# Designs tried in a protein design run: peptides against a protein of PDB entry 7Q4I. Part 41

Target 1, 281 residues: chain A of PDB entry 7Q4I
Amino acid sequence: HENSTIAERLYSEVRVLCWIMTNPSNHQKKARHVKRTWGKRCNKLIFMSSAKDDELDAVALPVGEGRNNLWGKTKEAYKYIYEHHINDADWFLKADDDTYTIVENMRYMLYPYSPETPVYFGCKFKPYVKQGYMSGGAGYVLSREAVRRFVVEALPNPKLCKSDNSGAEDVEIGKCLQNVNVLAGDSRDSNGRGRFFPFVPEHHLIPSHTDKKFWYWQYIFYKTDEGLDCCSDNAISFHYVSPNQMYVLDYLIYHLRPYGIINTPDALPNKLAVGELMPEI

## One batch from the design tools (peptide; aimed at target 1 H209 F214 Y240)

Design b2_p20_2_s2 (made by RFdiffusion4, then SolubleMPNN; from b2_p20_2, 12 letters changed)
Fold by OpenDDE base, seed 4:
Structure b2_p20_2_s2 (fold): chain B 281 residues (1-281), chain A 20 residues (1-20)
Amino acid sequence: as target 1 above (281 residues)
Amino acid sequence: KEKEREKIYKEAEELAESRK
């Protein structure tokens, strides 16, 4: 009794490759649960690790493990994607093995954009990078052209992109992308509500007694408030989602329905030309 | 629940500080 015609259309027209940042110790604990939940809605799903796992479809990248190697892993992941999968999708999502993503909502956001536009989206942070950068934990999505520029133009040039593997992964890729004129897009909906979130839904929906000095408020590029109006009805991602919570979210989003309430999707926006962006909200 | 939130926020703060 479900009508998925528009979702099926977008699945075909807005192809997304999802790569998941993981490690061998998390293959069974976390990554497997991504594969069994939201990851199945990607056009292509790859787990980027330091060890191969054929059951998971994990790739062994030539990098070490630990937080200090996340930047190295990101560089090698996108090199691998460019070499083997650049034509398998139009958009390329990075997510962590504790990130939950509503892929249909991401396709809706991306629909008007050309994959040949050098742009990427996520939860935009303001420090350290002039145009901003996307939070690593919330996940971020690059256009095909953005991946090309990153791998071909930025990575080979130490003046444009950090050659060592140290540093904050999300900041470093943000610097590299800025240096090759990949634009940090605005992922907010038409009401100015965010779509990519660096915490679980509960933390965004329920105002915490966090002091105004909480780092998050200083990092957000676009001013936002917590509460019921914090999040788009078409939200895309949440971070720090436990394996059990992934199955709960999958059930709540895709199965549980209030009887007699039918959602009518908004009309698709007009497609943009190559190089054009939607106006910032 | 609050303890879990505090743990996450602390971890996230440490990550934020590492960006400097």
Scores: peptide ipSAE 0.391, ipTM 0.898, DockQ to the pose 0.858
OpenDDE base, seeds 1, 2, 3, 5: peptide ipSAE 0.239, 0.277, 0.377, 0.386; ipTM 0.786, 0.853, 0.875, 0.898; seed 3 fails the geometry check

Design b2_p20_2_s3 (made by RFdiffusion4, then SolubleMPNN; from b2_p20_2, 13 letters changed)
Fold by OpenDDE base, seed 1:
Structure b2_p20_2_s3 (fold): chain B 281 residues (1-281), chain A 20 residues (1-20)
Amino acid sequence: as target 1 above (281 residues)
Amino acid sequence: KEEERKKIYERAQELAERRK
């Protein structure tokens, strides 16, 4: 027996459109497994590609393929969303076809925020952008107002947003969003633990997995540790998750239960006013 | 730095895929 009443409420009140960055070669290899696992928990799921696939619900964006065109694909994806889907959701998640997302935990994080607040969340990095930017691999979520500002105000202005399709996708969108006063939010939980992760759980949970000279420790905006304290009990995303591991994670998170242990969810926080953010921890 | 980051991410992805 499971009580999902709160999750069902949040599904209705915190509507999330998930768009998945993919390519035609990954439709069957990766993207379909997103659709069969965590993607089914989005209010709307769209795969952004260079080729149409009706079985996958993939959109053919007017972009070339290759990792050098990721910024171009991101721009076209959000243009497409703004044109066709801006009212279909309150929040708009970008994820890769090897990102796993616990959508219920994301809704919980987003619940107090107005979708009319110009804000976005993810794994915040500190270089290149003064307020920080969100790691592309961990996935990042924009409010409806953030999408509007990005597409309507930033993209048409070469002084605010890079016009060519080259560069690091996550850095470039971070620059654009900062230039239109979209705030880089704090996605950490009340204990200061992260929720969006640019690597697999193993890389974060196992102490000393990486050298302290590893670039990640210089990039992370907020201080973080390895081990069990690395990650929120309400973690949202992990990157580099294989198709097989997506099914494992789905089983572990949504089906496997330790008998006799019942988790009672915390009360929902009060809703914030438009433009208001939670205090940083 | 960004190009270096990209290479590291690409390598990490390849390693993650090989471990499964």
Scores: peptide ipSAE 0.026, ipTM 0.678, DockQ to the pose 0.088
OpenDDE base, seeds 2, 3, 4, 5: peptide ipSAE 0.013, 0.018, 0.012, 0.022; ipTM 0.486, 0.611, 0.460, 0.666; seed 5 fails the geometry check

Design b2_p20_2_s4 (made by RFdiffusion4, then SolubleMPNN; from b2_p20_2, 12 letters changed)
Fold by OpenDDE base, seed 3:
Structure b2_p20_2_s4 (fold): chain B 281 residues (1-281), chain A 20 residues (1-20)
Amino acid sequence: as target 1 above (281 residues)
Amino acid sequence: MEEERERIYKEAEEMAKSRL
C-alpha cells in the first residue's frame, strides 16, 4: 500500500500543464514514451509538433521543423496554450521529448507560489540575460501570469520579444520574460541543491573529469557540486533521457522500494502572497 | 548566439553519448 494523499492534494491544488517540444519524426521514437511515463502525471499533456497526431495528442503548430525553428515553435506553443488552455492549469511546463520530469516534486516546489505571481523556474543560466534564463533542455515552468505576460505583452512587441523564429529558444524566451518583468526564480531546495538538470542523472551524480572550461560551469547561475550532493532529494527534471531510460526512471522512482524504509514528506511551506518569492539561498 | 547554442548542444550530445 502507498499513501498518496498529499500527492493527490497537490495534483488538485497545483495544476500543471505540460507541453512537450517534439517533431513528426520523434512522435513514435520519443514522444510516445513521455506519454507512457512521466507525462501521465501532468494534469494536462500536449505535444507541440508540426503535424497532428491524435494518438499522441499532438498539435500541428504553424512552424517548420529543425533546430532553427525551436524559438518559433515555443512562441506558437504558448500562444496555443493561452488561447485554449490558460485556465486548465496554474503552471505551464515546457519540456523536450527527451526530458524526464518528476511532476510531484515540481508541484512541491511550486506549492507556496501564487500562479498570479509573474515567475518561472528551471535550471538558471547566467549569460545573455541579466536576471538569468532557464535552460531549455532541463525544462522550465511558467506561472499562469507569466504565460499571460509573455503572450499578451511580450510577443506582440518586437522591441520586447524577437519576432523572427531563429535564435536560441531558451535565451529568447528569457529575454522576452525579463522585458515584461517575469522573475527568474530560484528552483534550488532548502539545502541549496538543484532541481532542474540539463543532463542525465549520471552526468550530475558522477564526478567527471570535465574540463573547468566546460561551458556548463560558465553558464550555471548558482554554484553547484557534482556527486551525490549535486541534486535535491526532490529533483524535478533531467535532459537527454532516452526512451529506455524513461522507463527505468519510472520504475526506480515510483515502483522500486527498499523494504522497511518509509519516507515521510516534509511539511508544506506557508503560501506566499502574490508577487512574493521564497528567499534566495 | 545560434552558433553558440549549436556548439552547446553538440558538446552535450557528445558527452551524453560518451557516457551511455
Scores: peptide ipSAE 0.201, ipTM 0.753, DockQ to the pose 0.128
OpenDDE base, seeds 1, 2, 4, 5: peptide ipSAE 0.086, 0.029, 0.028, 0.062; ipTM 0.780, 0.697, 0.688, 0.762; seed 1 fails the geometry check

Design b2_p20_3 (made by RFdiffusion4)
Pose (drawn by RFdiffusion4):
Structure b2_p20_3 (pose): chain A 281 residues (1-281), chain P 20 residues (1-20)
Amino acid sequence: as target 1 above (281 residues)
Amino acid sequence: EEKLEEDEELRTEQTDELLS
């Protein structure tokens, strides 16, 4: 048994809309398993694709397939969400079909922040954007105000926002958001441990590549060695998670527990004013 | 833009090695 009253209260207080980038080849192989595991825990779940599908109720964006159109799918998905869902949620998560998200921990992190604060959160990388950009695979989440500025202020101005549909989807949205005064939030916990991860848990708990010019150690905005200390007890996401591993993480996180060890929740911080972020770590 | 493409290619290769 579990008492989930606290999480149910946050479910209504911190509405999270999750959109999943997918394609027809992945509808049954990957996107289905996201819907059956962590996707159903979102306030609203949307599969953004290039084709329709009964099982997923997928939205067909006017965008071709291929890695060269991921940026186009991101722009069209946020335009669609602004057009049809801007008042349906406070927070708007982009995730791949190989992202795993502990949605309850996302509501915990977002609780103190105003949806009217122009901010987005994720795993923060240094290159190509002064204030940093968020890993596309770890998932990044935008405030309602961040979605408004992206669709209303950044997309119509080609100088602020790349008009072609090519490029690294996460780097481009990082540039458009910096250009419209959307803040790159700090998603680490109060102990400085990460919550958003671009790899599976093993790769962060046991870093095999050892600071040997590997891209990750150069890209990371906040320096860390990682290891057994890498990860928050309230971590939010992992990536490169196979469809089978979606169900395993669900089992180990939500079901399996050591008898007599009761997780006691840390108190929720007080709400913040519009434009305010938590004290820096 | 070219630099970014090159970096993304390298990153993909290094990621493939890590996941293998």

Design b2_p20_3_s1 (made by RFdiffusion4, then SolubleMPNN; from b2_p20_3, 9 letters changed)
Fold by OpenDDE base, seed 3:
Structure b2_p20_3_s1 (fold): chain B 281 residues (1-281), chain A 20 residues (1-20)
Amino acid sequence: as target 1 above (281 residues)
Amino acid sequence: DKELEEDLKKALEQTKELLS
């Protein structure tokens, strides 16, 4: 039998609300499979859509569908969260309906931080935003204070946050958050390895999978390696994960075990003061 | 590199078969 005592402790102390970006056409095709796999490990799971679905627990946001409305949906999603759920969690994760997340690893990363610190984490990209922004596909997580600043301070001010619903969703929220002094955190582990990934595991783990001219290498904020050294042992997310791959990942991560190998977790780091960040590596 | 890729593919196929 496995010992999950530490994971259970972190589940209680590092509460995560996960909201999933989806649409009515993907409720059954994709979103349902998130709910049946990694989404069940969130403290609260909400699907943000344009249509209500009681079985899925989907919310109908007042937005249109399509890629050109993703920014609008993100704004309405966080407004909804702030109004109804701001005290239900400490951290608020955005993920797509084809993002897979190891929530326990995210709690481990977030443990030292105060939810009152204005910070957010994800796969940091360098273009367009001075401090960087977090890739939308990899998923990004805001502290409670970051959500408050975004909804209360940024969204109501067109000078701080784009009022229309067009644009790259991840870039636009990154601009808004920077304008209200929400810090773009470093999600790398103590070895400098990434935790949030905008592609499937195969694309990151297999060397030379992508051309050196691939846009990703120009966008990444921090240097990264290929192969097994690309990814933290405590990796958090992957993107473009099919429904079938979600079940495979669930099996491999939570069920499949090499007999005779016992995993001993590292000690938890010291908690940081409000406003304090971990030193950059 | 290539060997790791093949091993991963085999592992995934085995998992798929188990879950089917």
Scores: peptide ipSAE 0.020, ipTM 0.490, DockQ to the pose 0.026
OpenDDE base, seeds 1, 2, 4, 5: peptide ipSAE 0.011, 0.018, 0.017, 0.018; ipTM 0.506, 0.596, 0.559, 0.588

Design b2_p20_3_s2 (made by RFdiffusion4, then SolubleMPNN; from b2_p20_3, 9 letters changed)
Fold by OpenDDE base, seed 2:
Structure b2_p20_3_s2 (fold): chain B 281 residues (1-281), chain A 20 residues (1-20)
Amino acid sequence: as target 1 above (281 residues)
Amino acid sequence: DEELEKDEKERKKQIEELLS
């Protein structure tokens, strides 16, 4: 027996379009497993590729494949979304085909925000962009207004947005968004714990798993801890999740229960006005 | 940005080491 009333409410009120970065070689290997697991919980799920796949429901974008085309693919993906799907959702998530996302937790985080607020969320990094930018691997979510500004105001202007398809995808979109006054939001919970993670849970949960020289500790925008306090109880995403691990996570999160423990969800926060953000922690 | 490209390469290397 399960009560999903609040989750169902948020599914209708906080509509999320998820687009998955993939390529033809990963359609069967990785992308289909996203579709069979967490992708089912998006209001709309689209796979962005260089080849069409009717079985997967993949879109062929006018870009080449390879690491140097990721920025190009991101630009074309959001152009496609703006043209065909801008009114199909309130929020627009980019994820990789090895990212796992708990969509209900993302809806909870997004609930107070207006989709007309120019904001985006993810795992915030501090280098290269003054306000910070969101890690590509952890996935990031744009408001409808953020998508509009990105596609209509930023992309057409080479002074605001890099015209070439090369470069670090996450940094480049971060620069573009900053240049059109899209705010890099704070995705941390009320305890200051992160929600978007660029690695698997194990790499964040285990104390001293990495050396302090590891780039992540130098890149993180906000202070973070290791161990159980590293991650929100309402964590949203993890990266480098294998296809098999996706099914494991689906089982652990949505099926496996410790008998006799019942969690009561916190009350929803008040909705914010257009342009308003949650107070900084 | 040449510096960014170098940093990306180093970041990728460290990730590969972490995942190995």
Scores: peptide ipSAE 0.481, ipTM 0.923, DockQ to the pose 0.770
OpenDDE base, seeds 1, 3, 4, 5: peptide ipSAE 0.483, 0.475, 0.470, 0.474; ipTM 0.924, 0.922, 0.921, 0.921; seeds 1, 3 fail the geometry check

Design b2_p20_3_s3 (made by RFdiffusion4, then SolubleMPNN; from b2_p20_3, 9 letters changed)
Fold by OpenDDE base, seed 3:
Structure b2_p20_3_s3 (fold): chain B 281 residues (1-281), chain A 20 residues (1-20)
Amino acid sequence: as target 1 above (281 residues)
Amino acid sequence: DEELEKDEKEAAKQTAELLS
């Protein structure tokens, strides 16, 4: 009953490697459920950990565990990707083991961009980094050229990229990427609605659910509203998604249908030249 | 650096309250 021809085309033309930030204690509790849900829609799925797990396809990175080592793990993860997988995909997504991603919507957003353009996308925050940085929890996606610049140009230079493994992971990679002229892209749709979200849908969809003093409203780079107009119809990611909620979201997005409603996708935009970005809204 | 750490702690606290 379902026509997936366009999705299949984008699967082949916009190849995405997803790497999942996890740890050994979460392999069974969280990471396995990513693999059984949205992770299966990535072209390549790798779990980055401190211990190997052949069932999960987890890589043991030479890093310690804990929040103070997240930046170290991110650096080692991208080094590993560059060494072993840089040609296996066009785009490289970082997500947490409690992030849910609609990969088809991400491919749609990325379609016009060249993988050779030094750009990355996510939920853009304004503090600490002049061009902004992408929220770690919402997940962020680097072009192949962005990965190359990060690993080859930024990481080896302590003046461009923090050598210590401590610090806010998302801020530190944001600083490094800015220093090698990787652009912080605009992930909003044509209506100016966000696509990457650092919380579950419930926290974004309900008006006045959070206080105006809530940090998120101070950090968000682009002005956004609450309620049903908060989020793109082509939203890409949500964070703090429990293992059970991942299966619920998979059912709601890919299986549950209102009878008699047929969705017709918009036409694909024209492809951009290398180095060209979509006009900002 | 110190200001960032302070902001992160506050953000984490507020997030925990939201998720509770």
Scores: peptide ipSAE 0.527, ipTM 0.925, DockQ to the pose 0.801
OpenDDE base, seeds 1, 2, 4, 5: peptide ipSAE 0.025, 0.022, 0.520, 0.023; ipTM 0.659, 0.644, 0.923, 0.634; seed 5 fails the geometry check

Design b2_p20_3_s4 (made by RFdiffusion4, then SolubleMPNN; from b2_p20_3, 10 letters changed)
Fold by OpenDDE base, seed 5:
Structure b2_p20_3_s4 (fold): chain B 281 residues (1-281), chain A 20 residues (1-20)
Amino acid sequence: as target 1 above (281 residues)
Amino acid sequence: DKKEEEDRKKAAEQIAELLS
């Protein structure tokens, strides 16, 4: 006895195209499991690869494989999206083939924003880019205007975007987006809890005497807590999620229910004007 | 940027160690 009326409304009003970074060796091993779990909740799902796969809906981008080509693949992926799909969605999510995403929670976060606002969201890191950049593994979502600016204004200009295909793709796109005045948004909830996570839930939820020297604490843009206070009740993504864990998460989130507990969704916030952001927490 | 690449490699290694 599930009421999905609000989720259905947001599905129509906050349209999300999800593109998945993958490679031919991971089509069956990883990408297929994205398609069979959280990817089915996107309005459009595309797998960006170097080889076509009709069963997966994978696109063969004109790039080589390897870690040194991820930036090249990202550029070609967004060029492809702009050419073929820019009007098919309002928001454009990049995720890896081992990222799990609760798309409904992302729609909730995005609802107040205009897709014509030049903004993108994710797990914000502070190094290399003044306004910050979004972690590649946690996934990041661009507004339609952000995609337009990236493809039309940034990519053609070597002064704004790195022309070669080398470098960390998340840093490089972050630099490009900053150069065309796309804002690095704050994805935290009203309690200051994060929504995009570069690790599995276990690593965030379990307080560890993590060495304060661990790179993550130096990279995070916003101060975060450990334990249950680490994560929003409306968390959006986790990274390094195995194929088996994707099915477990699907079961836990969408099927398993504690008997007698009914969650009432919060009211939707007011819509923002073009260019307006939510107030800082 | 060589420094950036080195930092990213170190970060990746630390993640791998954490997840192992």
Scores: peptide ipSAE 0.033, ipTM 0.614, DockQ to the pose 0.795
OpenDDE base, seeds 1, 2, 3, 4: peptide ipSAE 0.029, 0.021, 0.018, 0.024; ipTM 0.672, 0.562, 0.488, 0.576; seed 4 fails the geometry check

Design b2_p20_4 (made by RFdiffusion4)
Pose (drawn by RFdiffusion4):
Structure b2_p20_4 (pose): chain A 281 residues (1-281), chain P 20 residues (1-20)
Amino acid sequence: as target 1 above (281 residues)
Amino acid sequence: SQEEDMELVEEQTEEMLEES
């Protein structure tokens, strides 16, 4: 048994819309398993694809397939969400079909922030954007105000926002958001442990590649060695998670528990004013 | 360039995953 009253209260207080980038080849192989595991825990779940599908109720974006159109799918998905869902949620998560998200921990992190604060959160990388950009695979989440500025202020101005549909989807949205005064939030916990992860848990708990010019140690905005200390007890996301591993993480996180060890929740911080972020770690 | 860097990131990621 579990008492989920606290999470149910946050479910209504912190509405999260999750959109999943997918394609027809992945509808049954990957996107289905996201819907059956963590996707159903979002306030609203949307599969963004290039083709329709009964099982997923997928939205067909006017965008071709291929890695060269991921940026186009991101722009069209946020335009669609602004057009049809801007008042349906407070927070708007982009995730791949190989991202795993603990949605309850996302509501915990977002609780103190105003949806009117122009901010987005994720795993923060240094290159190509002064304030940093968020890993596309770890998932990143935008405030309602961040979605308004992206669709209303950044997309119509080609100088602020790349008009072609090519490029690294996460780097481009990082540039458009910096160009419209959307803040790159700090998603680490109060102990400085990460919440958003671009790899599976083993790769962060046991870093095999050892600061040997591997891209990750150069890209990370906040320096850390990682290891057994890497990860928050309220981590939000992992990536490169196979469809089978979606169900395993669900079992180990939500079902399996050591008898007599009761997780006691940390108190929720007080709400913040518009434009305010939590004290820096 | 940014494109070359991103290709390098994909490559290194694939190699890391194969080694694991």

Design b2_p20_4_s1 (made by RFdiffusion4, then SolubleMPNN; from b2_p20_4, 9 letters changed)
Fold by OpenDDE base, seed 4:
Structure b2_p20_4_s1 (fold): chain B 281 residues (1-281), chain A 20 residues (1-20)
Amino acid sequence: as target 1 above (281 residues)
Amino acid sequence: SEEEDFEKMLEQTKEALEKA
């Protein structure tokens, strides 16, 4: 029998609204598989699209489709969340319809932080934004205060936040958040291992003699080791996960067990004060 | 695109694994 007592406690104490970036062509192909797998472990799950879908529970945002409109969708998604759902959760995760998330591991990372702290977490990249920004594909999570600052303080001011809908959505939100003093947090575990990943597990776990010229090594904010030491035992997200792989990951993570091995969870850290961050490692 | 760069990385990784 699995003891889920701590996971149930964190589900109640660390409430997460997950919004999924999608489009009408992917409602059936991708988004429904998020809903049937990891998305069911969010406290609230919303699909952000350009068309309404009652089966999926998708919201029609007033934006066009295509990669050039992702920033527009992100702005409208957070406006919608702020207007309708800001009190429904403590933390607000953006993910793609091909992102897989272990929500329990995210709650564990977020547990010590106040949702009134202006902070956000994800896979931190170093270019374009002084404090860094979070990779869009790996997914990123904003505190309630970060959402408030983004929607109320940043979005209405063209000097703080880009008014047009063009550009890389993750870079643009990163600029806006920096301009309203939302902190780019460190999502690494106590061993310095990453938790949010912009690729599938295979690409992070297998030491690829990837050309040192691969853009990822120039973009990562924190130095990461290659191989099994790349990834936290409490990893949170992976990107480019196919619909079939989502079901495989659900089976491997939540059902498959090695007989005779019992995992004991680490003790929860102390809660931080409002505005306090964990020490950088 | 990040996706194209990812596909290229996948190919490079596969090639590196085949040579290893």
Scores: peptide ipSAE 0.017, ipTM 0.558, DockQ to the pose 0.153
OpenDDE base, seeds 1, 2, 3, 5: peptide ipSAE 0.016, 0.016, 0.017, 0.013; ipTM 0.490, 0.534, 0.545, 0.445

Design b2_p20_4_s2 (made by RFdiffusion4, then SolubleMPNN; from b2_p20_4, 10 letters changed)
Fold by OpenDDE base, seed 3:
Structure b2_p20_4_s2 (fold): chain B 281 residues (1-281), chain A 20 residues (1-20)
Amino acid sequence: as target 1 above (281 residues)
Amino acid sequence: SEEEDFEKVLKETEEALKKA
């Protein structure tokens, strides 16, 4: 029997709006698979695009497409959320259309925090921003107050927030949030293990003899171990997850029991006598 | 770029898994 009582409680008490960064070419290829997997576990799911899609519930933001416009899309996405959805959730997750998220584990991490605390969480990187910033690919989650400060205080002021649409999206939002005193939180568990990951599970779990010169080791804010000790038992996100891998992860993780979903195993069958077989069913 | 470094690591990981 499955006991989801704790997960249901956290679903009501820790409300999460997930917005997905996508584009029209990825609506069918990627974004739809987010909607069919982990995105179902968000309290609200919105796809932020340049074109409307009624099947996907995609919003057409007034932005151009391409990598050079990701910062512009992030600004418009949070403006849209603030205008239409700021009271629909307590926490606001940005993810890419190839990010996979265990939403129950995120709710568990967020549970002790007030949504009125100006804080955000993710995979913290150290360059460019004094307090650090959160990796865009791993996904990052803002409190309601952080969204308010970003949209109302930072975005209207070119001295606090970059007015053009160029630059690294995650770095630019990190600068803006720092400038309005939104804290870059520590998403690590009680054992110091990470919860947000900018790569696929295999990349983090398998000790790759990655050259110590790999950029990731220079960018990480906190020291992380390789192998099975890399990752929290309550890991939240992975990036570069293909559509097929989303279904695999969705199957495996929920059989592996996300936080608040307790599967009580069936009673062990009675031991058979010597030479006795189980009856054919 | 971050993408190029990621693709290298993925290839190395895939090769390691094929040898395991």
Scores: peptide ipSAE 0.019, ipTM 0.582, DockQ to the pose 0.117
OpenDDE base, seeds 1, 2, 4, 5: peptide ipSAE 0.019, 0.019, 0.018, 0.018; ipTM 0.596, 0.594, 0.569, 0.565; seed 1 fails the geometry check

